# Peptides against a protein of PDB entry 4GMN: the designs that were tried, part 28

Target 1, 375 residues: chain A of PDB entry 4GMN
Amino acid sequence: RYANITLLALVTLASIGTDFQETLVKGNQGSRESPISAADEEWNGFDDADGDAMDVDQKSSSGEDQEEDYEEIDVKEDDEDDDDDSITSEMQADMERVVGADGTDDGDLEDLPTLRELIQTAVPQLIRLSNLPIDSDESLTIQSHALSALNNISWTISCLEFANGENANIHNAWYPTAKKIWRKTILPILEADSADLKLATQVTSLAWAVARVLHGETPTDGNPHRKFISLYHSSKQQAGGNSNSIEEPEDPFQGLGVKCIGVVGSLAHDPAPIEVNREVGVFLVTLLRQSNNVPPAEIVEALNQLFDIYGDEELACDKEVFWKDGFLKHLEEFLPKMRTLTKGIDKRTQPELRTRADEALLNLGRFVQYKKKHA

## One batch from the design tools (peptide; made by RFdiffusion4, then SolubleMPNN)

Design b1_p10_2_s3 (from b1_p10_2, 5 letters changed)
Fold by OpenDDE base, seed 2:
Structure b1_p10_2_s3 (fold): chain B 375 residues (1-375), chain A 10 residues (1-10)
Amino acid sequence: as target 1 above (375 residues)
Amino acid sequence: MRLPTHSNLS
């Protein structure tokens, strides 16, 4: 009896997450149905600088030339002793406390009572249910449904725009909760090293949704990027051996491989540690080099992640990873392979995969051209 | 950020 009530509640929460996502997608389609005009807009990186040029009509007040005699303050060059700014373990612990001080400015969700109750009341219960001891098929079913509900809520929130301070109240309310999902649900399941590919797919989907909001601020404890890279490789080995029909997901973008790429790509964004970025970047570029044995959907996702990670030249990862590790050469060498791959996708049987591959091919051409101008 | 064209809904 209690199990059935819990399952019904979990299914209801998962459905609310889905219905909310469909509503957001329909709302945003009304604004973004401007076709990305195939206008020859030069790829200028990911400058989110909508510099709304406030035309400050500064009236030329002809202020008189008062020659104020700037006395030369003889600033003595005091010898700056090279105090090795070893970030003291105390400053690192204080940064960890300031970053880990949940400034519980719980974003004011007064106007969003349903979302408030989802984040503040439902999600903490779902986290608890996902961490119950698995001792029965019923407890495994409860965990699966709790993960599904967390996934749907997290994906829905990850579809909101948070750039330029948009939805800041939702971001501020979600951010500490997203970190809690990561630390309390995702990491423990990944550390359990379960041979259950269904559970691995569920937790990886949830991890991607969470990492799409947290980006490089996703907790790096225990090197989660390496766990997802390992999971990617393990999933390929299992698919090759057992002709037991794990029905290839009807949607090629729902595959565990795509989800692993999406997670590690999201984890590699600034301000991720440069070594995390490098390991992920090398993994993604290696997929392109080995593309003959990689599903087209995974190639599309790997390209999109590479564009999003290395699209800004001001980021430390551009100089320290992209240029230093010679990624441009690998992307340029991949262009003719991507053209062949994209042309090999049947538009009739896989229309969506073909559309996304055509877009990724276009963006690869633009990205390579951009990076060649900024070399 | 690209909106996921696919809802990874479960």
Scores: peptide ipSAE 0.059, ipTM 0.836, DockQ to the pose 0.844
Fold by OpenDDE base, seed 3:
Structure b1_p10_2_s3 (fold): chain B 375 residues (1-375), chain A 10 residues (1-10)
Amino acid sequence: as target 1 above (375 residues)
Amino acid sequence: MRLPTHSNLS
């Protein structure tokens, strides 16, 4: 009786986290349909400085590129309006406030009562439930559901913008709680060295969500980046040895390898110790060098993490790691391999993977040009 | 920042 009530409560908390994330994604998609004017915007790094649009002179090279008639596959979005009316009016009102909140530094979630109760009341209980001694299938089930609920809440919060003081009240409320999830849930599970790949995938997903907010301020106790790099390598050894179906997740971006890359990338951001940044940067660049044996989704994620870590030239990691360890050469040598990899992805069978690979290829070209200009 | 694809939910 109590177990079923606890499980139902955990499922409900996980669903609340999902519904919030879906609403955030729908809201952000509607804002990005501003037509990307095909202006060759020179990638100027991550500096929010009002960089004057350099007029790139249109040299009119009249190449007779054959118009391959891309039949516009009219994907009828069957708007199956599954009106999953699961979003409470209070949740929707909190979401509308988060999207519309001009960054008032009042670290009080007074205006966000649902989010406040999730952070202050639910998350501390979920942390407690994730730390129960595993002595039964029931305790393992409770841990799994507590991790799922923590994952969904943490992912939802990690989708908010926190740059330039945006959502500072939410950031200030979440930040100590995120550190508590890291120290009390993530680290103990990683230290238990469980051979359970399901548990490893759950804790790594949660770790990525938490690290996307904490970045280089994530607690460095016990060298967590090395644990996730080790987990990455261990997961590849298991996939190669047992032809027993670990069903590769239907979504290539849900793989444990992608999640490990996302965690270690996030951990390597400033103000991470230069040694941590170097170990992660070398790991990511090594994946690009070994790309023939690396899934395309992991290459896409490794590139994005490298751009995010080394996009700012004012950071100590640019001079002490990127330039000093010669990363530009490896990125430049990878460009022709990335073009071949991207062209090898079938747009009909893997449309998302192809789109994200095309974007990562474009960004790699821009990033290499930027770094050559700033050398 | 890239939005995580919906798929990171459990």
Scores: peptide ipSAE 0.058, ipTM 0.836, DockQ to the pose 0.721
Fold by OpenDDE base, seed 4:
Structure b1_p10_2_s3 (fold): chain B 375 residues (1-375), chain A 10 residues (1-10)
Amino acid sequence: as target 1 above (375 residues)
Amino acid sequence: MRLPTHSNLS
């Protein structure tokens, strides 16, 4: 009886997460039906303006030697007093107060009572249920449904815009909860090293949803990026051995490989530790170099992650990883392979994959040009 | 414009 009530509650919470996403997508579509006038400003390509070879007549103007009298500017050695930039003990105490204010600024969700109850009441129970000892088929079923509900809620929240302080109240309420999901649900399941590919796919999907909000602020404890890279490689070894048993998902973007790439890419965003960024960047670039045996959807996701991670030249990872490790050369060398890969995708049988690959190819060309201009 | 990232709802 309790099991059936718990299962019904979990299915209901998973449905609420989905229905909430559909409502947000419909709401955002209704606001975007303001006609963006397609200013098809035809980017008039550089007109090859006629090379009128103006004969620059060599007028030999005899420059008169004006002896400009170098006035010796007596640079007064101003004794720059070494103002010892002793970070004042007050600034350090204020930083410690700001860091030590584990102020449960539970972002004010007064206007969003349903979302508040999902984050504050439901998610903590789902975390608890996802961590039950697996001692029965019933406990395994409860865990799977709890992970499904956490996944749907986390994905829905990860589809909100948080740039420029948008939805800051939701971000602030979700952020500590997302860290709690990571530490209490995702990490323990990853550390259990279960051979269950279904569980691995569920936890990796949840990890991607959580990491899409936390980015480089995702807890680095236990090097989770290496666990997901290992899971990626393990999933490929298993698929190569048992040709009969892994139903490839109908959607190529739902594959465990794509999910692993999405997680590690998200983990490598600023302010991720440079060494985490490097290990992920090297992994992603290595997929491009070895692309002959990599599914097209994984290549598309790996490119998108590389663009998002290294799109900003002001970030420390641009200088310390992208340029230092020579990633531009690998991206440029991959461009002709990406053209071949994209052309090989049948638009009739895989229209979404082809559209995403055409976009990723366009963005790769632009990204390589951008990086060459800013070198 | 980046196409919306695929949502992995279960």
Scores: peptide ipSAE 0.061, ipTM 0.831, DockQ to the pose 0.658
Fold by OpenDDE base, seed 1:
Structure b1_p10_2_s3 (fold): chain B 375 residues (1-375), chain A 10 residues (1-10)
Amino acid sequence: as target 1 above (375 residues)
Amino acid sequence: MRLPTHSNLS
């Protein structure tokens, strides 16, 4: 009885975390449909003048337009009003406030009661449940569901903008809680060194969500970046040996390798110790050098992390790592490989992976050009 | 534009 109530509560908290993220995505899409008035930026056409008038008289062959009568399949949108009663009116109201709030620095969640209760009441209980002694399949199930709920809440919060002081109240409320999740949930599980790949994937997903907010301010105790790099390598060795189909996640970006890259990348941001930054930077650049044996999604994530870590020339890691360790050369040498990799992704079967790879390729070209100008 | 970071929701 108690276990079933606990499991139901954990599933409900995980759902609330998902529904909250979906509402954030929908709210951010609705705000973009404000018609950008086409400011006529006059494309000043290149004025190249030369006028040679060759007169070629090609004849008007009248091809008969066969009107193929596309039968308008009246797809009755059955408005299945899936009254997805999962989103409470209070959650929706909190979401509308988060998306619309020009960041008032008042540091209080008074106007965000649902988010406040998630951070202040639910998360401390989830941390407690994720730290129960594993002595039964029931305790393992409770841990897994507690990690799922922590993951969904942490991901949702990590999708908020915190740049330029936006959502400062949420950031200030979340930041100490995120550090507590790291120290009390993530580190103990990573230190237990369990051979459970499911648990490793869950904790790595949670670690990425937390590290996306904490960045280089993530606690460096016990060198967690090395643990995630080790986990990355261990996951690759296991996939190569036993034909036990770890069902490759349908989404290539849900893979443990991508999650490991996302974590270590986030950990290497300023103000991370230069040694941590260097070890991560060398790991990421090494993936690019070995790209023939690396999934495309991991390459995309590794590039995005490298751009974020080394995009600012004012940071100590630019001089002490990027330039000193010669990363520009490796990025430049990778450009033709990235073009080949991106072109090899089928747009029909993997549209998202192709879009992300096209963007990462564009950004790699821009980044290499930027760094060459600022050398 | 950064595409929205994949929701690693569980």
Scores: peptide ipSAE 0.061, ipTM 0.834, DockQ to the pose 0.671

Design b1_p10_2_s4 (from b1_p10_2, 5 letters changed)
Fold by OpenDDE base, seed 1:
Structure b1_p10_2_s4 (fold): chain B 375 residues (1-375), chain A 10 residues (1-10)
Amino acid sequence: as target 1 above (375 residues)
Amino acid sequence: MRLPTHSNIS
């Protein structure tokens, strides 16, 4: 009885985390009128250099439009009013406030009651449940569901903008809780060194979500970046040996390798210790050098992390790691390989992976040019 | 912040 109630509550908290993220994504899509501009704003590194558009007069060869009569499959939208009763009117109202709030620095979650209860009431219980002694299949199930709920909540919060003081109230409420998740949930599980790849994937996903907010301020106790690098390598060795189909996640970006890269990348941001930054940077650059044996999604993530870590020339890691360890040469040498890799991804079978690889290739070209100008 | 277009939600 108690276990079933606990499991139901954990599933419900995990669902609330999912529904909250979906509503955030839908809300952010609704505010973006034009799909074109969103890709250009996040690249804070390029001043508008007035590049003379060479007027390449591409002669329109009039190919005959074969009107293939697409039978209008009258997909009756059965308005299955799936009254997705999962999103409470209170959650939706909190979401509308978070998406619309020009960041008032009042530091209080008074106007965000659902989010407040998630952070202040639910998360401390989930941390407790994730730390129960594993003595039964029931305790393992409770841990897994508690990790899933923590993951979903942490991911949802990590999707909020915190740059320029945006959502400062949420950031200030979450930050101490995120550090508590790291110290009380993530580190103990990583130190237990369990051969359970499912548990390792769950804790690594949670670690990424937490590290996306904490960045280089993530606690460095016990060198967690080395644990995730070790986990990355161990996961690759296991996949090569036993034909036990670890069902490759249908989404290539849900892989344990991508998650490990995302964690260690996030851990290496300023103000991370230069030694941590160097070890992570060398790991990421080494993946690019070994790209023939690395999944495309992991290459995309490794590139994104390298851009985010070394995009700012004012940071100590630019001089002490990027330039000192000669990363520019490795990035430049990787450009032709990235073009080949990206072109090798089928747009029909992997449209998202192809889009993300095209973006990462564009950004790699831009980043290499930027660093060459600022050398 | 790049929205994780990939929801790592479980």
Scores: peptide ipSAE 0.067, ipTM 0.844, DockQ to the pose 0.817
Fold by OpenDDE base, seed 2:
Structure b1_p10_2_s4 (fold): chain B 375 residues (1-375), chain A 10 residues (1-10)
Amino acid sequence: as target 1 above (375 residues)
Amino acid sequence: MRLPTHSNIS
């Protein structure tokens, strides 16, 4: 009896997450159905600088030339002793406390009571249910449904725009909760090293949704990027051996491989540690080099992640990873392979995969051209 | 950021 009530509540929460996502997607389609005009807009990186040029009509007040005699303050060059700014373990612990001091400015969700109750009341219960001891098929079913509900809520929130301070109240309310999902749900399941590919797919989907909001601020404890890279490789080995029909998901973008790429790509964004970025970047570029044995959907996702990670030249990862490790050469060498791959996708049987591959091919051409101008 | 064209809804 209690199990059935819990399952019904979990299914209801998962459905609310889905219905909310469909509503957001329909709302945003009304604004973004400007076709990305195939206009020859030069790829100028990911400058989100909508510099709304406030035309401040500064009236030329002819202020008189008062020659104020700036006395030369003889600033003595005191010898700056090279105090090795070893970030003291105290400053790192204080940064960890300031980053871990959830400034619980719980973003004011007064106008969003349903979302408030989802984040503040439902999600903490779902986290608890996902951490129950697995001792029965019923407890495994409860965990699966709790993960599905967390996944749907997290994906829905990850579809909101948070750039330029948009939805800041939602971001601020979600951010500490997203970190809690990561630390309390995702990491423990990944550390349990379960041979259950269904559970691995569920937790990886949730991890991607969470990492799409947290980006490089996703907790790096225990090197989660390496766990997802390992999971990617393990999933390929299992698919090759057992002809047991794990029904390839009807949607090629729902595959565990795509989800692993999406997670590690999201984890590698600034301000991720440069070594995390490098390991992920090398993994993604290696997929392109080995593309003959990689599903087209995974190639499309790996390209999109590479564009999003290395699209800004001002980021430390551009100089320290992209240029230093010679990624441009690998992307340029991949262009003719991507053209062949994209042309090999049947538009009739896989229209969506073909559309996304055509877009990724276009963006690869633009990205390579951009990076060649900024070399 | 590209909106995931696919909602990984379970």
Scores: peptide ipSAE 0.067, ipTM 0.843, DockQ to the pose 0.861; fails the geometry check
Fold by OpenDDE base, seed 3:
Structure b1_p10_2_s4 (fold): chain B 375 residues (1-375), chain A 10 residues (1-10)
Amino acid sequence: as target 1 above (375 residues)
Amino acid sequence: MRLPTHSNIS
């Protein structure tokens, strides 16, 4: 009786986290349909400085590029309005306030009562439930559901913008709680060295969500980046040895490998110790060098993490790692391999993977040009 | 920042 009530409460908390994320994604998609004017915007790094649009002189090279008639597959969005009316009016009102909140530094979630109760009341209980001694299938089930609920809440919060003081009240409320999730839930599970790949995938997903907010300020106790790099390698060894179906997740971006890359990339951001940044940067660049044996989704994620870590030239990691360890050469040598990899992805069977690979290829070209200009 | 695709929810 109590177990079923606890499980129902955990499922409900996980669903609340899902519904919030879906609303955030729908809201952010509507804002990005501003037509990307095909202006060759020179990638100027991550500096929010009002960089003057350099007039790139249109040299009119009249190449007779054959118009391959891309039949516009009219994907009828069957708007199956599954009106999953699961979003409470209070949740929707909190979401509208988060999207519309001009960054008032009042670290009080007074205006966000649902989010406040999630962070202050639910998350501390979920942390407690994730730390129960595993002595039964029931305790394992409770841990799994507590991790799922923590994951969904943490992912939802990690989708908020926190740059330039945006959502500072939410950031300030979440930050100590995120550190508590890391120290009390993530680290103990990683230290238990469980052969359970399901548990490893759940804790790694949660770790990525938490690290996307904490970045280089994530607690470095016990060298967590090395644990996730080790987990990456261990997961590849298991997939190669047992033809027993670990069903590769239907979504290539849900793989444990992608999640490990996302965690270690996030951990390597400034102000991470230069040694941590170097170990992660070398790991990511090594994946690109070994790309023939790496899933395309992991290559896409490794590229994005490299751009995010080394996009700012003012950071100590640019001079002490990127330039010093010769990463530009490896990125430049990878460009022709990335073009071949991207062209090898079937747009009909893997449209998302192809789109994200095309974007990562474009960004790799821009990033290499940027770094050559700033050498 | 790239939004994580919907898929990281469990």
Scores: peptide ipSAE 0.064, ipTM 0.843, DockQ to the pose 0.744
Fold by OpenDDE base, seed 4:
Structure b1_p10_2_s4 (fold): chain B 375 residues (1-375), chain A 10 residues (1-10)
Amino acid sequence: as target 1 above (375 residues)
Amino acid sequence: MRLPTHSNIS
């Protein structure tokens, strides 16, 4: 009886997460039906303006030697008193108060009571249920449904815009909960090293949703990026051995390989530690170099992650990883391979994959040009 | 414009 009630509650919470996503997507579509006039501003390429070789007549103007009298500016040595920049004990105490205010600024969700109850009441119970000892088929079923509900909620929240302080109240309420999902649900399951590919796929999907909000602020404890890279490689070894048992997902972007790339890419964003960024960047670039045996969807995701990670030249990872490790050369060398790969995708059988590959190819060309201009 | 990332809702 309790099991059936728990299962019904978990299915209901998973459905609420889905219905909430559909509502957000419909709401955002209704606001975007303001006709963005396609200003097809044809980027008029640089018109090669005719090189009218103006004969600059060498008028030999005899420069008269004006002896400019160098007035000796008596630079008074102003004794710059070494004002000892002693960080005032008050500024240090205010910084300690700001850092020591582990104020549960539970982002004010007064206007969003359903989302508040979902984050504050439901998610903590789902975390608890995802961590039950697996001692029965019933406990395994409860874990799977709890992970499904956490996944759907986390994905829905990860589809909100948080740039420029948008949805800051939701971000602030979700952020500590997302870290809790990571530490209490994702890490323990990854550390258990289960041979269950279904569980691995569920936890990796959840990890991607969480990491899409936390980015480089995702807890680095236990080097989770290496666990997902290892899971990527292990999933490829298993698929090569048992040709019969892994139903390839109908959607190529739902594959465990794509999910692993999405997680590690998200983990490598600023302010991730430079060595985490480097290990992920090297992994992603290595996929491009070895692309002959990599599914097209994984290449598309790896490119998108590389663009997002290294798109900003002001970030420390641009200088310390992208330029230092010579990633531009690998991206440029991959461009002709990407053209061949994209052309090989049948538009009739895989229209979405082809559209995303055409976009990733376009972005790769632009990204290589951008990086060459800013070298 | 980047196409919306595929949501992995189950």
Scores: peptide ipSAE 0.069, ipTM 0.837, DockQ to the pose 0.657

